# Peptides against a protein of PDB entry 3J47: the designs that were tried, part 39

Target 1, 121 residues: chain A of PDB entry 3J47
Amino acid sequence: IRLTNQLKSLKGLQSKLKDVVEYLDKVINKELPINHTILGKLQDVFNLLPNLGTPDDDEIDVENHDRINISNNLQKALTVKTNDELMVIYISNLVRSIIAFDDLIENKIQNKKIQEQRVKD

## One batch from the design tools (peptide; made by RFdiffusion4, then SolubleMPNN)

Design b2_p15_5_s3 (from b2_p15_5, 11 letters changed)
Fold by OpenDDE base, seed 2:
Structure b2_p15_5_s3 (fold): chain B 121 residues (1-121), chain A 15 residues (1-15)
Amino acid sequence: as target 1 above (121 residues)
Amino acid sequence: ITLKQNLLLDSLLNS
């Protein structure tokens, strides 16, 4: 039940991400006008995402590069730190769930053995 | 496949 709900939630997120990609493709293809409010909100979402790739550094003027690199390095360091902290919490909760699940299985196996003994006596 | 592994799989599927 809980795993099925997580998979359903993940599929719902995947569908929403696809809708965002399709919107961006239509904006790139000039099929839709640029909405700066939507783009600003998408930028906020991307700024909250872990930096999934440095844009190739091959065309940014060297004087803007140091100030952009300091702000991006601080944001990257904060984002990496936040991701690492969230990952540790996630792994800890996953391990606790696996242990509790193993104990539940052992209890079910023991209960089944006890029931099979009671049917033989 | 051990009975433990089957109960693990069943409990994952029913979770």
Scores: peptide ipSAE 0.029, ipTM 0.697, DockQ to the pose 0.052; fails the geometry check
Fold by OpenDDE base, seed 3:
Structure b2_p15_5_s3 (fold): chain B 121 residues (1-121), chain A 15 residues (1-15)
Amino acid sequence: as target 1 above (121 residues)
Amino acid sequence: ITLKQNLLLDSLLNS
């Protein structure tokens, strides 16, 4: 359920990013009018991304390379976050297994002591 | 222990 929900959430984010790209392509191709409210919300989403690549090289071919870099950086950041969340779940289950093993050892030690007392009486 | 670990692993994979 959690792993499947994380994978579904990641696939849902990937689908939404694809829909955003398709919308932007339709706007660039003049198939749809420019909606400044949608562009403003997209700009807010981009401003929340921790690394959009420094625009530190002047030249006029940047729009396709930036879309690929933004998609790759977002996918990388989402992949890292997902891997960290999965690792925390894995460690939590490992710890639960260790505790259950300790409880079993303690129960075996207690049962052995009870048997040794019954043989002395 | 092994059965509970397998059930947890199966629950992780299917959850």
Scores: peptide ipSAE 0.042, ipTM 0.618, DockQ to the pose 0.067; fails the geometry check
Fold by OpenDDE base, seed 4:
Structure b2_p15_5_s3 (fold): chain B 121 residues (1-121), chain A 15 residues (1-15)
Amino acid sequence: as target 1 above (121 residues)
Amino acid sequence: ITLKQNLLLDSLLNS
């Protein structure tokens, strides 16, 4: 039961992320107008994502290899783990914001339909 | 799901 619910939640998250990508592609292609509120929330999520950049392998001087390799592998493992944990929290907050926005849009559509019905009566 | 989301977006933009 718990593992099935976690898998269902993860599949739901993956579907919502795909829907966000498809929305962004349509905005880039000018098929949809830019929603600054959605883009602002996406920017907030990306700015909160920990730096997923591997520390450039290009800046470590060759003379301290054994202590640096253990610290870099441990820091990389801790950074990857912390990044994965933070990424899940931020994606969860993004998805919560998108769901709340979907509910707001649905409420606006329902209100518009109710108004159009009242004008016909 | 995708079609509903597109209709929701279009309806938001036309509101």
Scores: peptide ipSAE 0.027, ipTM 0.690, DockQ to the pose 0.071
Fold by OpenDDE base, seed 1:
Structure b2_p15_5_s3 (fold): chain B 121 residues (1-121), chain A 15 residues (1-15)
Amino acid sequence: as target 1 above (121 residues)
Amino acid sequence: ITLKQNLLLDSLLNS
């Protein structure tokens, strides 16, 4: 019973991975429009995958080595793209924070000038 | 204006 449930769960995961591959192939072939929300969720999944690029040194069939290199290159490309997107968001939030601080500074300077005028009258 | 902004920014960064 426990082993059969693990095999059923693994077959379910394999089916979902096949559906993701078929979706990505349709996007690559321009049959479907790019959905940035779906691609972002796929990037999150790939960033949570352990580096599949350390096979224990004892069973490298030459056909597995090419698949591992393709997987590692894809994971690296997704990680770089995620870092670049996060950097743009970070810079945009930093610029907004700087503008908000400049407005706060100017408001404090204006309030101080108004108080200094009221003490002279 | 700029000098007072810089002095206030320095006061905020050193607080």
Scores: peptide ipSAE 0.028, ipTM 0.687, DockQ to the pose 0.024

Design b2_p15_5_s4 (from b2_p15_5, 9 letters changed)
Fold by OpenDDE base, seed 2:
Structure b2_p15_5_s4 (fold): chain B 121 residues (1-121), chain A 15 residues (1-15)
Amino acid sequence: as target 1 above (121 residues)
Amino acid sequence: ITLKLLEELDNLLNS
């Protein structure tokens, strides 16, 4: 029972991975528009994948070296792109925080001037 | 505070 359920789950995962590959091929060939939500979820999956290109030193079949290098370069490129996107979001939030702080200072200065005027009248 | 946040921003843009 447990082994049969694991095999069924693995077959289900393999089918889903095939559907994702077919989707990506259609997007690369411009047969389908890029869905940013699917692309973002795919990027999240690649960021969660262990480095597929550290073979633990026990199965270096020489034919896999090019595929491993391509997968590592793709994972690295996706990680760099994610870092750049997160950096832009961080900078945008920092700028918003600075503006909100400057507005708070200006409001405090104006409120102080208004109180000083009301005490003179 | 603003000047320190601007300095942190400049450091992030130049790193």
Scores: peptide ipSAE 0.068, ipTM 0.771, DockQ to the pose 0.047
Fold by OpenDDE base, seed 4:
Structure b2_p15_5_s4 (fold): chain B 121 residues (1-121), chain A 15 residues (1-15)
Amino acid sequence: as target 1 above (121 residues)
Amino acid sequence: ITLKLLEELDNLLNS
């Protein structure tokens, strides 16, 4: 039962990875528009994968060196793009937090002025 | 003045 469920889950994952490859091929061939939401989720998956380009010292086959370099370059490009997207989101949230803090300061200044007027009346 | 610049930056980053 446990092993059969793991094998079923792995077959399901393999089918989903195939669907993603077929989607990316259609996007590369300009048959479909780029969906940035799908691409962002794909980047999140690649960022959670362990480094796809440290050969454990047991796969020095000369044919794998070009494929490993392409995989590493793709992983690096996806990681850089994700870091830049996260940086933009972080800066946007920082700006919003500063605006909200200034609004709080101005509200405190106004409340203080209203209290000072009520003490003079 | 600073608030307006920060709002313009937020709008640029989210556009």
Scores: peptide ipSAE 0.063, ipTM 0.762, DockQ to the pose 0.048
Fold by OpenDDE base, seed 5:
Structure b2_p15_5_s4 (fold): chain B 121 residues (1-121), chain A 15 residues (1-15)
Amino acid sequence: as target 1 above (121 residues)
Amino acid sequence: ITLKLLEELDNLLNS
């Protein structure tokens, strides 16, 4: 019973990982627009992954310490670059929201002026 | 005036 449930969970995870890869391939090929919410969730997943560049701590070879430091520096550089890209996207969406809000205010002011003119005629 | 500057900024961030 436990082994069958673990195998079912692993198959479900494998299917979901395949769907993520297919989505990323479509985004890379410019077939789909970048969805920032999906990208942010994918980053949360990568940040929760055990360091894919730490070989399991069960082989003490002194040559792995430089590879672990390079992997941690690469992961940190990727996390920083990723955070900067998300910040640019957030600022862009904020600017668009401010423009749309100003257009809404201008439209309300114009509509009010038109109604005030119609009540005077 | 402010809107035009915000549109120019949005264009720069998405280019």
Scores: peptide ipSAE 0.065, ipTM 0.764, DockQ to the pose 0.047
Fold by OpenDDE base, seed 3:
Structure b2_p15_5_s4 (fold): chain B 121 residues (1-121), chain A 15 residues (1-15)
Amino acid sequence: as target 1 above (121 residues)
Amino acid sequence: ITLKLLEELDNLLNS
């Protein structure tokens, strides 16, 4: 029972990965328009994958070096792009926090001036 | 505080 359920789950994952590859091939061949929402989710999956480029150091066939280097370069490019997108969001939130803080300081200065005027009258 | 946050922003944009 447990082993059969694990095999069924693995076959289900393999089918979904095949559907993703077929989608990417259609996008590369210009048969489908680029969907940025699907590409973003695919990028999140690649960022959660452990480095798919550690073959244990036993048996480098020369044909695997180009695929491993392309995979590592693609993973690095996807990680950099995600970091840049997150940085822009972080900067935008930081700017909003600075503006809100400046408005709070100006409001405190104005309230202090109003109190000082009321004590002189 | 605001000036230090602006300096940190400038460092992030120029890194």
Scores: peptide ipSAE 0.057, ipTM 0.758, DockQ to the pose 0.049

Design b2_p15_6_s1 (from b2_p15_6, 12 letters changed)
Fold by OpenDDE base, seed 1:
Structure b2_p15_6_s1 (fold): chain B 121 residues (1-121), chain A 15 residues (1-15)
Amino acid sequence: as target 1 above (121 residues)
Amino acid sequence: VLETIKLLEELLKKL
């Protein structure tokens, strides 16, 4: 019973991972617009991934250990690079929102000055 | 953006 439930949960995870790959392919091909909320949630998933290759020290040939360690180090480096790129996009959108807010405040100040001049004439 | 998406796809293909 417990093992069958774990296998069912793993198959459900594998299906969800395929749906995510298909979504990313559609975004790469420009069939779908970029959704930053989805990309942020994917990043949260990658940051929660356990090290996919601490072999418990008891049964892996030395050649497989080096290939697994290289793959894990590359995956970790790509995850960091992806975080930095998502951060640059977030900051760029924040800066655009601040500029648009500043322009709105300046426009309100100018409109108030024009109204105060028209009441004095 | 497009490079980030390619990196995420490459990470998913290694899982």
Scores: peptide ipSAE 0.023, ipTM 0.562, DockQ to the pose 0.036
Fold by OpenDDE base, seed 5:
Structure b2_p15_6_s1 (fold): chain B 121 residues (1-121), chain A 15 residues (1-15)
Amino acid sequence: as target 1 above (121 residues)
Amino acid sequence: VLETIKLLEELLKKL
């Protein structure tokens, strides 16, 4: 029962990872717009990934250890770079949303003033 | 952006 549930959970994780890869392929191919919420969640997954280069102790060839450490340092550097890039895009979208909201407020204030003038004439 | 997405995809394919 426990092993069957672990295998089912692992298969479910593999399916979800495949769906994420397929999503990224569609975004790379410009078939789908970039969704920063999905990319942020994907980055959270990478930040929560155990450092894939510390199998604590027992029997993996010295040639694999340097490749694993390089892969982890690269993964960490890529995750940080992805964070900074997503942050810049998030801030840019936030600023655009604030400007658009301010323009909407100003337009409502102007429309109210025009209505108040028309009621006095 | 696009390059970062490619890097994320490449990392997922290596996992």
Scores: peptide ipSAE 0.020, ipTM 0.549, DockQ to the pose 0.033; fails the geometry check
Fold by OpenDDE base, seed 4:
Structure b2_p15_6_s1 (fold): chain B 121 residues (1-121), chain A 15 residues (1-15)
Amino acid sequence: as target 1 above (121 residues)
Amino acid sequence: VLETIKLLEELLKKL
C-alpha cells in the first residue's frame, strides 16, 4: 500500500513535469506568448530544487558529467536572471521611496502654508 | 530569457 501510493505520486509528478515541458516547447516555438508569471513560478520551483550540482560523490558514471554541466549552466542562468529581477525590484522600491518622500515634503510645505494663513487671519 | 527557457526545457527532459 505505501509503496504503491509513492509510485502513484511519482507518476503524477512525472505527468506534471511532462505538461511543463510541453508548455515550454510551445513557448520556444512561439506558439504561445512568454508568460512572466509562469516563468517566475518555474524559477521558484528550480530555486527549491536541491542543488542538482551536488551528485552524491558515490557514482561517477560518464552520463552524470553532461547532467552536471547542464545543471551548472542552468543554475548560473537562473542566478543571473534572479539578480536582474532583484535589481529591478530594488530600483522600483527605491523609486517608490523617493516618490513617497517627495509627497511627504510637498504635504509638509502645504501644511506650513495653511498654518501661516490661519495665523494672519 | 529565450536561452534560459531552452536550458530549463533541457533540464526537465533529463529528469
Scores: peptide ipSAE 0.024, ipTM 0.571, DockQ to the pose 0.028
Fold by OpenDDE base, seed 3:
Structure b2_p15_6_s1 (fold): chain B 121 residues (1-121), chain A 15 residues (1-15)
Amino acid sequence: as target 1 above (121 residues)
Amino acid sequence: VLETIKLLEELLKKL
């Protein structure tokens, strides 16, 4: 009973992975537009995967070298894209902080002018 | 973007 349920769950996961591959094929062939939300969710899945690029050091088969290079290139491409997205968010927050600081300076200058007028009357 | 999608697909085909 437990083993049959695990096998059913694994077959269900394999079907979903196949549907994702078919979607990516359609996007590569320009049959579907690039959906950034789907690509973001795929990136989240890959960031949760254990590093597929460390076969334990005991079988350097020539096929593993191409797999390791693709895994490393993908991980590097995902890291660069994540850094660029975080940079845009950081710049947006920095600009908001500069505007809020300018408004604080202006309010402080106006309050000082009002106090200097009240001391002259 | 398109190159990252190809690398992603190739990785999924190897799982």
Scores: peptide ipSAE 0.022, ipTM 0.566, DockQ to the pose 0.027

Design b2_p15_6_s2 (from b2_p15_6, 11 letters changed)
Fold by OpenDDE base, seed 4:
Structure b2_p15_6_s2 (fold): chain B 121 residues (1-121), chain A 15 residues (1-15)
Amino acid sequence: as target 1 above (121 residues)
Amino acid sequence: ILDQIKLLEELLKLL
């Protein structure tokens, strides 16, 4: 029972991964519009995957080593690119927060000047 | 963007 449920869950995961590949193919072929929310969630999934290329050094077939190196280079390139995109969003939010803070300071200075005028009149 | 989508697809084909 437990093993059969695990195998069923794994087959269900494999089907979902296939559906995601088919979706990405349709987006590459311009059959579907780019959904940035789906792409961001896929990037999050890959960033949560352990680095698939620490070989435990005990079964190096040369063909598996090249595939593992390609997977690692691709995963690293994806992580770097995700970090660059997050950096642009972070800088944009930081700039917006600085502007909003400056506006708050100016509003406080103006309110203080108005109070000081009301005490002199 | 398109190069990222291709990269994601290649990564999914390796899983």
Scores: peptide ipSAE 0.019, ipTM 0.608, DockQ to the pose 0.030
Fold by OpenDDE base, seed 3:
Structure b2_p15_6_s2 (fold): chain B 121 residues (1-121), chain A 15 residues (1-15)
Amino acid sequence: as target 1 above (121 residues)
Amino acid sequence: ILDQIKLLEELLKLL
């Protein structure tokens, strides 16, 4: 009973992966427009996958070299894109912090001028 | 973008 339920769940996951492949084929063939939201969700799934690029060091068949290069090139392309997105967020937060610091300096200068005027009266 | 989608499809065929 437990093993049959696990096998049913795994077959359900395999069906969903097949539906994703069929969607990507339609996008490659220009039958469907590129949906950036679907591509973002798919990238999130691949960033959660264990590194598929370590076959144990004992079977470097020449056929695995092309598959390892594809996996490494994809992982590198996903890492670069994630780094560029994080860099834009970091720059935006840095700019916000600089503006908030400038406003704090201006408020401190104005408060100092008001205190110096009250000591002269 | 298109080359990344092709690489992604090939990776899904390996799973």
Scores: peptide ipSAE 0.018, ipTM 0.588, DockQ to the pose 0.027
Fold by OpenDDE base, seed 1:
Structure b2_p15_6_s2 (fold): chain B 121 residues (1-121), chain A 15 residues (1-15)
Amino acid sequence: as target 1 above (121 residues)
Amino acid sequence: ILDQIKLLEELLKLL
């Protein structure tokens, strides 16, 4: 029973992965518009994948070593891109905080000028 | 963007 449920879950995952590949093919062929939300969620999935490139050094045919090196290089390239996207979000939030601080200073200067005028009248 | 979609497709074909 437990093993049959695991095999059913794995087959369901394989079907969903195939649907994602078919979606990416349609986007590459310009049959579908690029959806940035779907691409962001795919990147989140790849960032949660364990490093596919630590097979213990003791059982790898040369063909498996080349596929593993390619997978690691591709995963590293996706991680760098995700770090750059997070950096842009961080900088954008920092800039918004600086603008809001400048607006607060200008509002305090204006309020002080209005109070100084009301004390002279 | 297109090169990143191709990279995701190549990763999915390795799994």
Scores: peptide ipSAE 0.019, ipTM 0.609, DockQ to the pose 0.029
Fold by OpenDDE base, seed 5:
Structure b2_p15_6_s2 (fold): chain B 121 residues (1-121), chain A 15 residues (1-15)
Amino acid sequence: as target 1 above (121 residues)
Amino acid sequence: ILDQIKLLEELLKLL
């Protein structure tokens, strides 16, 4: 029973991964528009994958070199996108800080004008 | 973006 359920769950996961590959192929072929929400969720999955860039240092078969290059390129691409997402967060926080600073400057200017009026009356 | 999507696809084919 437990082993049969694990095999059923694995087959269900394989079907879902196939549906994701088919979706990505359609997006690459420009048959579907890029959905940033789907792409974000895919990246969350990839960030949860164990680092595919540990070559266990046991036995250089020529097929491993292409896998290592794809893994390194993926880790680099994920790092670049994480940097782009962090940059958007950083810019958003910077803009909020600038607006809050401008509001403080305006409030100080208004308070100064009110004090100057009260000294003239 | 497109190069990242291609790379995600190639990784999913390796799994």
Scores: peptide ipSAE 0.019, ipTM 0.598, DockQ to the pose 0.028

Design b2_p15_6_s4 (from b2_p15_6, 11 letters changed)
Fold by OpenDDE base, seed 3:
Structure b2_p15_6_s4 (fold): chain B 121 residues (1-121), chain A 15 residues (1-15)
Amino acid sequence: as target 1 above (121 residues)
Amino acid sequence: NLLDILLLELLNLLL
């Protein structure tokens, strides 16, 4: 019972990974337009993948070195791109906060001037 | 002013 459920779950995951590969192949072939929402979800999945490309330091097969370097470079490129997108959102929120503080300071200065005029009259 | 300093720092983070 436990082993049959694990095998069923693994076959389900393998089917979903095949659907993703088939989608990417259609996008590469220009049969489908790039969907940024799907690409963002794939990026989330790749960011959650442990680095499956650190061989424990004991099996240097020269043919795997190019695949490992491509995987590490892709993970690094996806992480950098995610950080840049998050940085733009962060900067946009900082700018909005600074403008809101400037408006608050100006409103406090105006209210103080109105109070000082009412005490002189 | 404080606003100009903060805008310049934000511009330096974006470039």
Scores: peptide ipSAE 0.015, ipTM 0.495, DockQ to the pose 0.037
Fold by OpenDDE base, seed 4:
Structure b2_p15_6_s4 (fold): chain B 121 residues (1-121), chain A 15 residues (1-15)
Amino acid sequence: as target 1 above (121 residues)
Amino acid sequence: NLLDILLLELLNLLL
């Protein structure tokens, strides 16, 4: 019973990963528009992946060198992508803050003009 | 490509 449920869950995960790959291939081929909500959820899933690039210090087998290099390249690509996304969010927040300060300055100038008019009447 | 997506998301968040 427990092993059958784990195998069913793993087959379900494999099917979902295949659906994600097929979606990404269609997006790369420009057959589908990019959905930012799907991309954000995929990024959340990738950020929850265990670090694929720490070999537990106990298996010096020569067959692992190519798998370690592929895993390190994938981890580096995911880290770069996450940093670029965080940089864009940071720039967005800076630009929004600058606009909000401009609106606040204009509102203060208008309020000052209204006060100066009320003191002259 | 990824930068253009991020720039479009930046624009959509700014509007």
Scores: peptide ipSAE 0.014, ipTM 0.397, DockQ to the pose 0.080
Fold by OpenDDE base, seed 1:
Structure b2_p15_6_s4 (fold): chain B 121 residues (1-121), chain A 15 residues (1-15)
Amino acid sequence: as target 1 above (121 residues)
Amino acid sequence: NLLDILLLELLNLLL
């Protein structure tokens, strides 16, 4: 009973992972439009994946060194892409804040001029 | 004027 439930859960995870690969292949082939909500959720999953390339310090197998380097390079590439996207959002919000602040200053200058005119009349 | 200074400072933070 416990082993059959674990095998069912693992087969369910494998099916979902296959559906994700098939979706990514269709997006790469331009058969489907890019869904940014799906890509964001996939990125969240990859950011939550433990570094599958920290060997527990006890298995010196030469075949694992290439898998570790591939995992580290993939995590680094995803982190760089995330940082670039966050940087563009940060800059866009900073520019918007600067424009809104300039508009607020000009509005205050105009309001001050109108008040100074009303005191002279 | 103030906008140009703040845009220049933002560009300096990016480089």
Scores: peptide ipSAE 0.015, ipTM 0.532, DockQ to the pose 0.034
Fold by OpenDDE base, seed 2:
Structure b2_p15_6_s4 (fold): chain B 121 residues (1-121), chain A 15 residues (1-15)
Amino acid sequence: as target 1 above (121 residues)
Amino acid sequence: NLLDILLLELLNLLL
């Protein structure tokens, strides 16, 4: 019973991974529009994947080294791209905050000048 | 000014 349920769960996971690959292929081929919500959820899944690419230093099977390097390079590339996108959003919000603060200073200076004029008339 | 600090912080993030 336990082993049959694990095999059923693994087959279910394999089917879902196939659906994800087919979706990504259709997005790459421009057959489907990029859904940023799906892409963000896929990225969350990739970030939650255990680092399947730190061999604990005890199993150097020479045939797995290329697959491990590809997995680590993909995770690193996704992390770098995400940091770059977040950096652009952060800088954009910082620039908006600086402009809004400058406008607030200028409005305060103008309001002070108008008050000083009204006290002289 | 607070503006000069924010501009300097922005410059440090762009370089």
Scores: peptide ipSAE 0.014, ipTM 0.514, DockQ to the pose 0.040

Design b2_p15_7_s1
Fold by OpenDDE base, seed 5:
Structure b2_p15_7_s1 (fold): chain B 121 residues (1-121), chain A 15 residues (1-15)
Amino acid sequence: as target 1 above (121 residues)
Amino acid sequence: SRLEEKIKELEKLIK
């Protein structure tokens, strides 16, 4: 029972991966428009799978080694792109926070000057 | 300030 359920779950995952591959092939062949939301979710999946491409050094035929290397290169490329996008978002938020802080400082300085003038009058 | 100018330049590059 447990082993059969694991096999069914694995077959279900394989079917979903096949559907993703078929979608990507249609996008590559320009049969479907690029959906950035689907590509973003796919990128997130690859970023969660950092270790799936390290075969334990057991007897893997040369043909499987090339597929693993291609998968690892794709994963690395997706990770780099994600890191660059996240870096831009981080810098943008940092800049906005610094500007808001500078505006608060300037407002405090102006308010202090106004109070000092009112005490001299 | 020189800092404020650099912040505005960075904000322009990120938009």
Scores: peptide ipSAE 0.019, ipTM 0.550, DockQ to the pose 0.017
Fold by OpenDDE base, seed 1:
Structure b2_p15_7_s1 (fold): chain B 121 residues (1-121), chain A 15 residues (1-15)
Amino acid sequence: as target 1 above (121 residues)
Amino acid sequence: SRLEEKIKELEKLIK
């Protein structure tokens, strides 16, 4: 019962994360406008996550011509970073659920051994 | 997805 509820909650979280990724992909593809309120909430989630390693400081010395390309590259980099960070949240929750499952199996095995000892005595 | 397959495998073990 408790594990089934944790799996159901984790599946619900997975679905929501998939919707966020799909939204971000549509924003990258310019199919949807950037919603600053959604981005702000995602940034708040990111500030609660461990720093996924700095992408190498590729010193792009871009001398002069496309302020438009810099905005697109920064947006793409932010979306990739966002996807990686959401993936880490998902993996962390999955790992916690797996550990809780292992503990439940071990507790069931121990309880069975205790019952088998009580029947022999 | 590879992740969905692993979740299905875990569900089969719980059931």
Scores: peptide ipSAE 0.018, ipTM 0.452, DockQ to the pose 0.303
Fold by OpenDDE base, seed 4:
Structure b2_p15_7_s1 (fold): chain B 121 residues (1-121), chain A 15 residues (1-15)
Amino acid sequence: as target 1 above (121 residues)
Amino acid sequence: SRLEEKIKELEKLIK
């Protein structure tokens, strides 16, 4: 039971990630305009996430300055990529929340119309 | 998907 629920939650997260990648691809392809408010909220979420790219101070001897620069550039590139990927997750959750909110509004409007029609009949 | 349809509606509102 617990393992099945964890797998279901992971599959749900994977589906959310896929929907977000698809949204970002549409933004990259200029099918959707860049929403700066969404980007700002995403940056705020990223600032709250643990930095997955902190080099542990493994004592790598000063003689490999080129390897340290390559490692730091790779970690920086991975951090930027991870920030972009996590930005994607938040956009998906935001889009899902907007859709759920739109559905809620539509349901309330329909219920109101049904009640108004029942009062007229 | 339902998401794709809602994205298409949003695209129509932004145009």
Scores: peptide ipSAE 0.017, ipTM 0.486, DockQ to the pose 0.035
Fold by OpenDDE base, seed 3:
Structure b2_p15_7_s1 (fold): chain B 121 residues (1-121), chain A 15 residues (1-15)
Amino acid sequence: as target 1 above (121 residues)
Amino acid sequence: SRLEEKIKELEKLIK
């Protein structure tokens, strides 16, 4: 029961991420107008992404390889833990941004309907 | 998804 609920929640999140990608593709293709509020929220999310690609500092200091390797293993272990914590924060902000995006879409749809009614009167 | 449906609805309104 608990594992199935967690898998269902992760599947839900994956679907929402796919929807965001599809939205961005449509904006890039000029099929949808740029929404600066949505893009700002997405930028905030991307700024919280763990830096998965710090180049291994392994190229700069040849002279203390054994002590550096133990320190690097501890740093790598701490980095993994920190990356996992940052990933939780990232996911939380992403979910908030997706909810806000859904509300913005609804508001745009409603505002357009109101404008179309006013032009017909 | 619900979000995909709303995006499609918005596209129909903008085109």
Scores: peptide ipSAE 0.018, ipTM 0.507, DockQ to the pose 0.053

